# Peptides against a protein of PDB entry 1IK9, part 130

Target 1, 211 residues: chain A of PDB entry 1IK9
Amino acid sequence: MERKISRIHLVSEPSITHFLQVSWEKTLESGFVITLTDGHSAWTGTVSESEISQEADDMAMEKGKYVGELRKALLSGAGPADVYTFNFSKESCYFFFEKNLKDVSFRLGSFNLEKVENPAEVIRELICYCLDTIAENQAKNEHLQKENERLLRDWNDVQGRFEKCVSAKEALETDLYKRFILVLNEKKTKIRSLHNKLLNAAQEREKDIKQ
Target 2, 207 residues: chain A of PDB entry 1IK9 as posed
Amino acid sequence: MERKISRIHLVSEPSITHFLQVSWEKTLESGFVITLTDGHSAWTGTVSESEISQEADDMAMEKGKYVGELRKALLSADVYTFNFSKESAYFFFEKNLKDVSFRLGSFNLEKVENPAEVIRELIAYALDTIAENQAKNEHLQKENERLLRDWNDVQGRFEKAVSAKEALETDLYKRFILVLNEKKTKIRSLHNKLLNAAQEREKDIKQ
Target 3, 195 residues: chain B of PDB entry 1IK9 as posed
Amino acid sequence: MERKISRIHLVSEPSITHFLQVSWEKTLESGFVITLTDGHSAWTGTVSESEISQEADDMAMEKGKYVGELRKALLSVYTFNFSKESAYFFFEKNLKDVSFRLGSFNLEKVENPAEVIRELIAYALDTIAENQAKNEHLQKENERLLRDWNDVQGRFEKAVSAKEALETDLYKRFILVLNEKKTKIRSLHNKLLNA

## One batch from the design tools (peptide; made by RFdiffusion4, then SolubleMPNN)

Design b2_p18_3_s3 (from b2_p18_3, 12 letters changed)
Fold by OpenDDE base, seed 2:
Structure b2_p18_3_s3 (fold): chain B 211 residues (1-211), chain C 211 residues (1-211), chain A 18 residues (1-18)
Amino acid sequence: as target 1 above (211 residues)
Amino acid sequence: as target 1 above (211 residues)
Amino acid sequence: SEDEELKEAIEKREKKKE
């Protein structure tokens, strides 16, 4: 079961923050349970898949699009854009909400709720769910933070190895060139020495021919 | 102002989860506000810095250690270890809690609470705080997740550069050795050629002398 | 000779690749 709690403002009671809980199994399309509370009283209703389909048909809206609008209205917490207007009559237990567009407002949905006999139990369960969600999110935050710290260490370690590899490559190249220049200079010296010996031998032979 | 909400079980009403809110400014030692609720009624009390100091003195406990125990009792949410027992009388509005050790239980603190006239307002504010905390923690989780994904990409990028640097170092060393061997072999061939010319010149001179 | 040391260094490197 999935659940979302949102704060809403009722047109009839704009000074009192109400809380809207929606509970569903896997998909909102399969139906949901809606609970409204003011922290003193609570009201609950069940919306079936057939009711959602009927409302979509009555609106001439594709069911997936309609469920997408329900999700925005009922689950998105009141984002600062008052795109949705919520209405509730405590006398009739009739809950309805409208989508406000620039040019037109239209009723997106309406539900009959029932007053809960023990609202304190619903409120306690709602607070418990909030505290459980906080604990789960805190544990996830601590885990992600530790993983970030690990990844940062691992990044620093490989970066340091990379910099050492670059420096070692440059040092290796420099060292190899120095060593090879020394050996080449020795061979050039030996070649020069052998040429001088050949020149001397040729000069001696020319002296021996000239008697 | 800092705040923590915990679920507690009262010895007098073990079947009904109660919620304990503690609110303080910077440090718990400077005093705090305590609120107890069952989702229908609420009770609030203020504990001053002087009361905390007096309780620490009466217990013959160092104030910092005593505040540390208060923090564990009042802020730690009931961890599964029932180390703390909570008691409340609705008639006297007297709240007290005990620390249960193996060999002894002792009263850690006691507070006089006052019944809140409008408990729904306290409950609504408590739920609002829970929802705000959930939203803040969700935003932090999303940020940490994006940062983890960034750090993982950055790690993979530098690891790939490091592996390329290692391979390039090995390739450079191999290429340099091959090039230098070729040049050295050319010089060795020239040395051998010059030695052969010297040997031939010496043999011709020996023929001219025998002639 | 430095030529022999260079040869030995080259041969040691060829043997490490085997």
Scores: peptide ipSAE 0.000, ipTM 0.817, DockQ to the pose 0.004; fails the geometry check
Fold by OpenDDE base, seed 3:
Formats: structure tokens, sequence, C-alpha cells
Structure b2_p18_3_s3 (fold): chain B 211 residues (1-211), chain C 211 residues (1-211), chain A 18 residues (1-18)
């Protein structure tokens, strides 16, 4: 089960933060449970997949687009743009929300909620879920931090090996050229010595012919 | 201000999860505000630095060690070892907690709390803090995840460059040796040719002398 | 001779590549 808690402002009580809990299985399209609380009272309703489909049809909106708007309204909270307005009557237990566009506001959805007899239990469970979520997120943060520290060490190790490899390649090239020049110079010296011996032998033969 | 919320079980009401909020400035030693709630009622008390010092003295415990025990009791929640037991009288508003050792339990601290007149406001603020903490931790997780992905890319890039450098070093060595062998073989061939010319010149001179 | 040492060094490196 997936769950999201958001703070909302009711048009009837804008000074009192309300909390909207939505719980669903896999997708919001399959239906959801909505719970509203002011920290003293709580109200809950169940919305089926068939009700979501019917509301999409009544709005003449494509179901995927409608569910996308429900997701933005019910799971994101009222973002700073006040694009969604929430209304709740405590007397009728009727909850509805509107999308506010530049020139028009329209009702996006409405739900009949039931007053919870034991709101303290719902509130305690909501706080428990928040604390569990905090603990899970902290554990995930600690894991990611340790992994980042590992990756930084591994990067530094490979970088240092790479720099050593570059330097070793340049040193190898330089050393091989130096050794090659030494051997070539020896061979050139031997070639020069052999040429001089040939010239001397030719001069001696010319002397022997001239007696 | 630092804040920690923990779930606790009261000895008097072990079936009802209570929430213990502790708020302090920089260090728990400087004093703290404690708030207890069951999701319907709330109780708050303030503990001063002087009261903490007095309780440490009354226990004949070093202050830093005592504050360390307070931190474990009040901020960690009851860990799975039930090392700390919490008691609260709703009638007297007297809160106390004990440390359970193998052979002895002793009172670690006690506080007079006051019943909050508007518990819904305290509960709403507590939920708001939990939601803010969740949002902050999520943003931190997203940041760490993006950094982790960056570090993985950077590691792969350097690793690939390192492997290419190793291969290029081996290829360079092989190529240089091949080129050197070619040039050395040319010089060896020239040396052999010059030696043969010297031998032939010596044989011709020996023929001219015998003639 | 330096020629034999260089030849042996080359041959030892060729044998390490097999």
Amino acid sequence: as target 1 above (211 residues)
Amino acid sequence: as target 1 above (211 residues)
Amino acid sequence: SEDEELKEAIEKREKKKE
C-alpha cells in the first residue's frame, strides 16, 4: 500500500491546517482511502475505481488525465500557486476540491466522508507513519552518504592509477628512445670503423701496385 | 532549535502509543521542552539547565554521563531492549522514567507537565514538523542520489581512460620495439656487408702477392 | 655484448607476450 500525507487549507477554516491522508494500492486509479484531520477530529472515506471512472466521465475528461489531476490535488498538497482549493463541511461530511484556472474555477472531485469515532487512534497511526517514514529516509540518507564516500575513494584511487599510468607511458617512451639511440650510435661507430678499414686497405693496395 | 519526536509506551497505558517530543537549543544540557501526546490530549513541561544539574547531583552521577542517559531515554525512544520505562499520571501530570538494569531499576528523571488547553494545535504543529522533516529528507535523498549517479559516471570515465592508458602503454612498447628491430637489422646487414668487402679485399691482396 | 643484452631483453619481452 502506498500512502501520502499532505497539509491543506480548507476554505471554511483557512487559519487551521488540515492534514489529508491518501492511501492506495499500486495506482490511484484503482481507488483510494482518504482521511482528513484537524488534529482533534478525523473523517475518512473510500473512493472506488468505479467512482473515479464515473467522475472522469461526468467531467468529460480522459481517465488518465483526470487521475493525473487527482494525483496533483490530493498527493502534492496545495502548492504555492493555490491551483487547488479544498472545501469541507463538518456538518454534512462533504469534501470537495476545485481547480482554479485564470478565468474559471471548476470542481475536480467530491467525496462523502464519515466522522471517525476514535480520531486519536487515526492521529496516532498518522504520526507513527510519519516517524517510520523519517526513520526510513534517514537510513536511506546514511546509506547513500556511505556509498558516495566509497565512490569518491574509488574515483581517487583510479584517478591516481591513471596519472601514474600516463607518467609511466611517457617515461617508458623516453627510456626506450634513450636505449635505442645508444645502440644505434654503437652500430654507426662500427660502420664508420669498417669504412675506414676499407679505405686503408685500398690505399695499401695502390701503394703495392706502384714498385 | 533542535527537535526529536519519539514513540513511547507508558506503563499505565501500554496499548496506546504516546509521542514524546523534546525540543532544545544546541545541547540537551542547556535545558529542553518536553511534550507528551496520545493524539487527543497533550502535556508540556520545561526543564532548565539548573534542574538537569540538580538531578545529576541528586543521582550522584557526572553531568555529562547523566545528560547522555537523558539523551538515550528521551531522544532514542524505547529501543527494542526496553532499557527505559516511561510512566505518566494524567491526574497529577507527573512524568517519570526509569532505567532498567538486569538486577535493578532506578528513576532516571521526573518532570511535572502541564495539560495543554488546545492539544489540537500542538498535534497539528507536530504533524507539520514531521511533514517538513520528510520533505527535507526527501530533498536530501534526491541530492545524494544525483551525486551518487555523477560519481558513478566520473568513476566509469576514469576507469575507461585508465584501461585505455594501460593498453596504449603496452601497444607503444610493442611498436617501439618493432621499429627498433627494423633499424637495428638494417645496421647489422650493413656491418655484415662491410665485413664481407674487407674479407674479399684481403683475399685479392693475397692473390696479387702470390702472383 | 650490449647487442646480446638488448637481443635477450627483446626476446624476453616477446616471450612474455606469448
Scores: peptide ipSAE 0.000, ipTM 0.816, DockQ to the pose 0.004; fails the geometry check
Fold by OpenDDE base, seed 4:
Structure b2_p18_3_s3 (fold): chain B 211 residues (1-211), chain C 211 residues (1-211), chain A 18 residues (1-18)
Amino acid sequence: as target 1 above (211 residues)
Amino acid sequence: as target 1 above (211 residues)
Amino acid sequence: SEDEELKEAIEKREKKKE
């Protein structure tokens, strides 16, 4: 079961924050339980998959698109753009919500709710769920923070090894070139010395031929 | 202002979850506001720094230790070990809590609360705070998750560069040695050839002297 | 001898990689 609690403002009571709880199994499409509370009273209704399908058909809207609008309205509240307006009659227990577009407002859904006999139990359970969610999210935050700290250490360790490898490569290249230049120069000097000895020997032989 | 909401069970009503809200500025030592609710009624009391000091003195407990016990009791509820027991009289509005040790239970603190005239407002505000805390923690979780993903990418990138650097160092060393060995061998061959020419020239000169 | 010195210098570097 999934649950979402959102703050909403009713058109009839805009000064009193209401809380809209929606509970569903896997998909909102399969039906849901909706609970409205003002912190004193609570009202609950069950919306079946058949009712969702019927509302989509009555609106001439594709079911997936309709459920997408339900998800936006009921799971996020009015949203930051006041696109969804919520209405509730405490007398009739009739809950309806509208989507406000630039040129048209239309009823997106309507549900008959029932007044909960023991609203305190619903409110306590709702607060318990909020506190459990806070605790779970805090534990996730602490875990992610520890993982971030680990990843940062591991990154620093590899970065330090990489920098050492770069420096070691440059030092190796420099040292190899220096050593090889020295050895090559020694060999070049020896070659030059041997050539000079050959030239001298040839000059001495040419001198011996000239008596 | 800091706030903590905890679930507690009252000895008088163990079947009804109560919520204990504690609000304070910076330190619990400077005083706090305590609110108790059962989801229908609410009771509030203000505890001053002087009252905290007096309760510590009356207990013959060092203030820092006493505040440490208050923090454990009031900010975490009973805890997993039922070390703290909470009592409340709805008639007298007297709230007290006990610390249960193996051999002794003692009253840790006692506060006079006042019944809130509009409990629905307190409950709505409490639920709002819970929902805000959930949203903030979710945003922190999403941020930390994105940072983890970034750090993991950055680690993989540096690791890949490090591995390439190691391989490049080995390849460079191997290539340099191969090239230098070739050049050295050419120079050695030239030196040997020049030495052989010198030996032949010396042998020809020795033949010319014997003739 | 000069070939041996260069070989030894190469071998000494290979042994530092182990």
Scores: peptide ipSAE 0.000, ipTM 0.817, DockQ to the pose 0.004; fails the geometry check
Fold by OpenDDE base, seed 5:
Structure b2_p18_3_s3 (fold): chain B 211 residues (1-211), chain C 211 residues (1-211), chain A 18 residues (1-18)
Amino acid sequence: as target 1 above (211 residues)
Amino acid sequence: as target 1 above (211 residues)
Amino acid sequence: SEDEELKEAIEKREKKKE
């Protein structure tokens, strides 16, 4: 089961924060349970897949698009732009919500709710779910923090090894060239010395032929 | 202001989850506000720094140790080991809690609470705080997840550069030695050729002298 | 190159012997 709780403001009671709980299995399209509370009273209704299909048909809206709008309205509350308006009658237990566009507002959906006999149980379970969600999110955050600290250490270690490798490559190249030049110069000196000896020997032979 | 909400079980109502809220400024030692709720009724009391000091003195406990025990009891609820037992009388509005040790249980503290006139407001504010905390923790989680993904990419990038640097260093060393050996062998061949020319010239001169 | 000048000097000396 999936669950989302949001805070909403009702048009009739804008100064009293209400809480909207939606619970569903796998997909919101397959139906959901909606619960409204003011922290004293609670109201619950079950919305079936057939009711969602009927409402989409009545609106002449493609079902996937309609469910997408339901998801935005019911799972986000009034988004930061007050795009959705919520209405509830405690007398009729009728809940409806509108999408406010720039030039037009339209009813997006409506549900008949029933007053819960023991609202305290629903409220306690709602608070429990919030506290459980906090604990789960804290545990995830602590895990991610530890992983980030690990990855940062691992990055610093590889970075330090990389910098040492770059420096060692440059030092190796420089050292090998220096050593090569030294040995090459020794061989060049030996070649020059041998050429001088050949020149001297040839000059001596030319003197011996000339008596 | 700091705040902690926990779920607790009262000895008198073990089947009904209660919620314990503690609110304080900077340190619990400076005093705190305690609120108890069952999702229908709420009770609140203010505990002063002087009352905390008096309770520590009455217990003959060092104040820092006493505040440490208060923090464990009131901010954690009954820990996973049921080390703390909570008691509340709705009639007297008297709240007290015990620390259960293996061989001894002792009263750790007690507070007079007052019944809240509008419990729905306290409950709504409590739910709002839970929802805000969830949203804040979700935002932190998303941030940490993005940082984790960034650090992993950065690690993979440096690791790949490091592996290329190692391979390039080995290839450079091998290539430089191969090139060095080729040039060195050419110079060695030239030296050997010049030595042979010197030997031949010396042999010819010895023939010319004998002739 | 010093090697080519030296080679030419040696070849010139070998050609003068003749």
Scores: peptide ipSAE 0.000, ipTM 0.813, DockQ to the pose 0.002; fails the geometry check

Design b2_p18_3_s4 (from b2_p18_3, 13 letters changed)
Fold by OpenDDE base, seed 5:
Structure b2_p18_3_s4 (fold): chain B 211 residues (1-211), chain C 211 residues (1-211), chain A 18 residues (1-18)
Amino acid sequence: as target 1 above (211 residues)
Amino acid sequence: as target 1 above (211 residues)
Amino acid sequence: KEDEELKEAILKREEKLK
């Protein structure tokens, strides 16, 4: 079961924060349970897949688009821009909500709710769910924090090894060239010495021929 | 202001989850506000620094240790091992809690509460605080997740660069040695050729002297 | 001495590459 709680403001009671709970299995399209509370009273209704389909048809809206709008309205509350307006009659237990666009407002959905006999149970369970969600999110945050600290350590280790590898490559190249130059110069000196010996031998031979 | 909400079970009503809210400024030692609710009624009391000091003195407990025990009891509920037991009389509005050790239970603290006139306001505010805390924790979670993904990408980049650096170092060393051997062999061949020319010149001179 | 050490280092590397 999936569940979402949002705070909403009713047009009739704008000074009193209400809480809208929606619960469903797998997809909101398959139906959902809606609960409204003011922290004293609670009202609940079940919305079936057939009712959602009927409302989409009555609105001449594609079902997937309609469910997408229901999801935005019911799972986000008004949203940060007050795009959705919520209405509830305590007398009739009739709940409806509107989408407010710049030039047009239209009813997006309406549900008959029933007053809960023991609202304290619903409120306690709602608070329990909030506290459980806080604990789960805290545990996840602590895990992610530890993973981030691990990844940072691992990054610093590889970075340090990489820098050492770069420096070692440059040092290797420099050292190999220096050693090569030394050996090459020794061979060049030996070649020069041998050439001088050949020249001297040729000069001595030319002296011996000239007697 | 700091705030903590915990779920507790009262000895008198073990089947009904209660919620214990504690709020304080900077340190619990400076005093706190305690609120108890069952989702229908609420009770509130203010505990001063002087009352905390007096209870610590009456218990013959060091104040810091006493406040440490208060923190465990009031901010964690019973804990996972039911170390703390909570008692409340709705008639007297008297709240007290005990620490249960293996061989001894003792009263850790007691407070007079007052019944809240409008419990729905306290309950709504409590739910609002829970929803705000969930939203804050979700935002922190999303941030930490993005940081985790960033750090993983950065690690993979440096790791790949490090592996390339290692391979490039090995390739450089191999290439430099191969090139060095080629040049060295050319110089060795030239030295051998010059030695042979010197030997031939010496042999020709010995022939000319014998002629 | 250095030419001999370098020759030996080169020879050892040629043997490792074979």
Scores: peptide ipSAE 0.007, ipTM 0.823, DockQ to the pose 0.004
Fold by OpenDDE base, seed 2:
Structure b2_p18_3_s4 (fold): chain B 211 residues (1-211), chain C 211 residues (1-211), chain A 18 residues (1-18)
Amino acid sequence: as target 1 above (211 residues)
Amino acid sequence: as target 1 above (211 residues)
Amino acid sequence: KEDEELKEAILKREEKLK
């Protein structure tokens, strides 16, 4: 079961923060349970897949788009843009919400809720879910933090090895050139020596021809 | 202000999850506000730094150690080890908790609470704090996940550069050796040619002398 | 011989750089 709790403000009671819980299985399209609370009383209603389909048809909206709007209204909380207006009558238990556009407001959905006999159970369960979610998110954050610290160490290690490889490549090149220059100079010296021996032999032969 | 909410079970009402909120400024040692709720009623008390010091002295415990035990009892939630027992009388508003050790249980602290006149405000504020904490932790989680993905990319990039550097070092070494061997072989060929010229000159001179 | 000595001198330096 998936769940989302959001803060909402009712048009009828703007001074009191209300909490809207939506619970569903896999997809919101398959229906959901909605719970409203003010921290003292609670109201719950069930919305079926057939009701969602009927509301989409009545609105002449494609079902996937309609469910997308329901998701924004009911799960995102009141984003700072006050795009959604929530209304609830405690007397009739009728809950409805509107989408406010620049030029038009329209009713996005309406639900009949039932007053919960034991609101304290609903409130306790809601707080428990919040605390469980905090604990899970905290554990995930601690895990991700440890992974980030590991990845940073691993990055520094590879970076250090890379810098050493670059330096070692430059050092190797320099060393090889120095060694090869030495060997080449030895061979050049031997060539010069052999050339001088040839010149001397030629001069001696020219002397022997001239008696 | 720092805050922690924990689930506790009261010895008097083990079937009903209670919530213990502790609020403090900077350090728990400087005093704290404690709030207990069952989702219907709420009770609040204030514990001063002087009371904490007196309780530590009465227990013959070093203040820092005592505050450390308070932190474990009041902020960690009931860890799965049931090390702490919580008691509350709704009639007297007397709250006390005990630390259960293998051989001894002892009272760790006791507080007089006052029943809150409007528990719904306390409950709404508590739920708001939970939802804010969820939102903050979720934002932190998303940030850490993005950093993790960045660090993994950066690691892969450096690793790939390192592997290319290793391969380039080996290729450079091999290429330098090949080039230098070619030059050395040219010099060796020149030395051999000069030696042969010297041998021929010596043979011609020996012929001229025998002649 | 000289080429072998050069190779050995280079190999010994590779071992020192490990």
Scores: peptide ipSAE 0.012, ipTM 0.823, DockQ to the pose 0.005; fails the geometry check
Fold by OpenDDE base, seed 1:
Structure b2_p18_3_s4 (fold): chain B 211 residues (1-211), chain C 211 residues (1-211), chain A 18 residues (1-18)
Amino acid sequence: as target 1 above (211 residues)
Amino acid sequence: as target 1 above (211 residues)
Amino acid sequence: KEDEELKEAILKREEKLK
């Protein structure tokens, strides 16, 4: 079961933060349970897949797009731009929400809720879920932090090895060329010496022929 | 201000999860505000540094050690081993907690609380704090995840460069040696040829002298 | 001889860099 709790403000009670809980199986499209609370009272309703389909049809909106709007409205609250307006009558237990566009506001959905007899249990469960979520997220953060530290160490180690390899390559190349030049120069000197000896021998032979 | 909310079970109401909120400035030793709720009612009390010091003295415990035990008790709840037992009288608003050891249980601390007139406000604020904490932790998780992905890419890039550098070093060395041997062999062949020419010239000169 | 000594000297340097 997936669950999201968000803060909302009701048009009727803008000074009192309400909490909207939505719970569903796999996809919001398959239906959901909606719970509203003000920290004292709670109201719950189940919304079926058929009701979602009917609301989409009544809006003449494609179901996937409609569910996408439901997800934005119900799982994020009003959002930073107050794009979604929430209305609830505690008397009728009728919950509805509107999407506010520049030039038009339209009803996005409406649900009948039921007042919970034991709101304290619902509130306790909600707080428990929040605390569990905090603990899970903290454990994930600690894991990611440790992995980050590992990856940073591993990166530094490879970087250091790479820099050593580059320097070693350049040093090796330079050393090999220096040694090569030395040996080559020795061989060139020997060749020059042997050529001079040949020239001298030829000059002596030409002198011996000329007595 | 630092804050921690934990689940606790009261000895008087073991079937009902309670929530213990502790809030403090910098150190728990400087005093704290304690809030208890069952999701319907709330009770709050302020514990001063002087009260903490007095409780430590009454226990004949070093203050730093005592505050360390308070931190474990009040910020973690009972813990997985139920090492801390919480008691609260809704009638007297007296809250006390005990540390359970193998052979002895002892009172670790006690506080007088006051019943909150508007528990819904306290509960709403508590839920708001939980939701804010979830959002902050999610943002941290997303950041750490992105950083881990970055570090992994950077590691792969450096590793690939390192492997290429190693292979390029070995290839360069092998190529330089092959080229060096070729040039050296050419020079050795020239030296051998010149020596043979010198030997032949000397033999011809020795023949000309014997004639 | 000199060529082999050069080869050995470089091989020994590679082993020190591993």
Scores: peptide ipSAE 0.008, ipTM 0.823, DockQ to the pose 0.005
Fold by OpenDDE base, seed 3:
Structure b2_p18_3_s4 (fold): chain B 211 residues (1-211), chain C 211 residues (1-211), chain A 18 residues (1-18)
Amino acid sequence: as target 1 above (211 residues)
Amino acid sequence: as target 1 above (211 residues)
Amino acid sequence: KEDEELKEAILKREEKLK
């Protein structure tokens, strides 16, 4: 089960932060449970997949687009742009929200909620969920931090090996050339010595012909 | 200001999760504000640095050790070992907690709390803080995840460059040897040719002497 | 003989550079 808690402002009570909890299985399209609380009272309602489909049809809106708007309204909270306005009557337990566009506002959805008999239990469970979420997120952050430290060490190790490999390649090339020059010079000296022996032998033969 | 919320169980109401909020400036030693709630009622008290020092002295405990035990009791929640037992009288507003050791239990601290007149405001603020903490932790998590992905890419890039450098070193060595062998073989062929010319010149001279 | 000794001497130095 997925769950999102957001803070909202009700048009009727704009000075009192309300909390909107939405709980669903896999996708919001399959239905959801909505819970509203002011920290003293709580109200809960269940919205089925069929009700979501009917609301989309009544609005003449494509279901995926409608569910996308529900997701933005109910899970994101009212962003700083006040694009969604929330209304709730404590007397009728009728909850509805509107999308505010520049030139038009329209009702996006409406739900009948039921007043919770024991709101303290719902509020305690909501706080428990928040604390569990904080603990889980802290554990994930500690894990990611340790992994980042590991990856940084591994990067430094490979970088150091790479730099050593580059230097070793250049040193190898230089050493091979130096050794090759030594051997070539020995062979050149031997060639020069053999040429001088041939010249001397030719000069001795020319002296022997001249007697 | 630092803040920690933990869930606790009261000996008087073990089936109802209570929430203990502790707020302090820099260190718990400098004093703190404690708030207890059951999701319906709330109680708050302020503990000064002087009261903490007096409690440590009354216990004949070193202040740093005492503050360390306060931190474990009040900020960590009751861990699964039930090392700390919490007691609260709603009638007297007297809160106290005990450290349970194998053979001894002793009172670690006690505070007079005051019942909050508007508990819903305290509960709403507590939920707001939890939601803000979740949002901050999510943002940190997303940042660490992006950094992790960056470090992994950077590691793969350097690893690939290192492997290419190793292969290029081996290829360079092999190519240099092949080129050196070609040049050496040319010089060896020249040496062999010059030796054969010397042998032929010596044989011709020996024929001219026999003649 | 000299070329094999040279090849061995170059190879031994490369093992020291690894």
Scores: peptide ipSAE 0.013, ipTM 0.823, DockQ to the pose 0.005; fails the geometry check

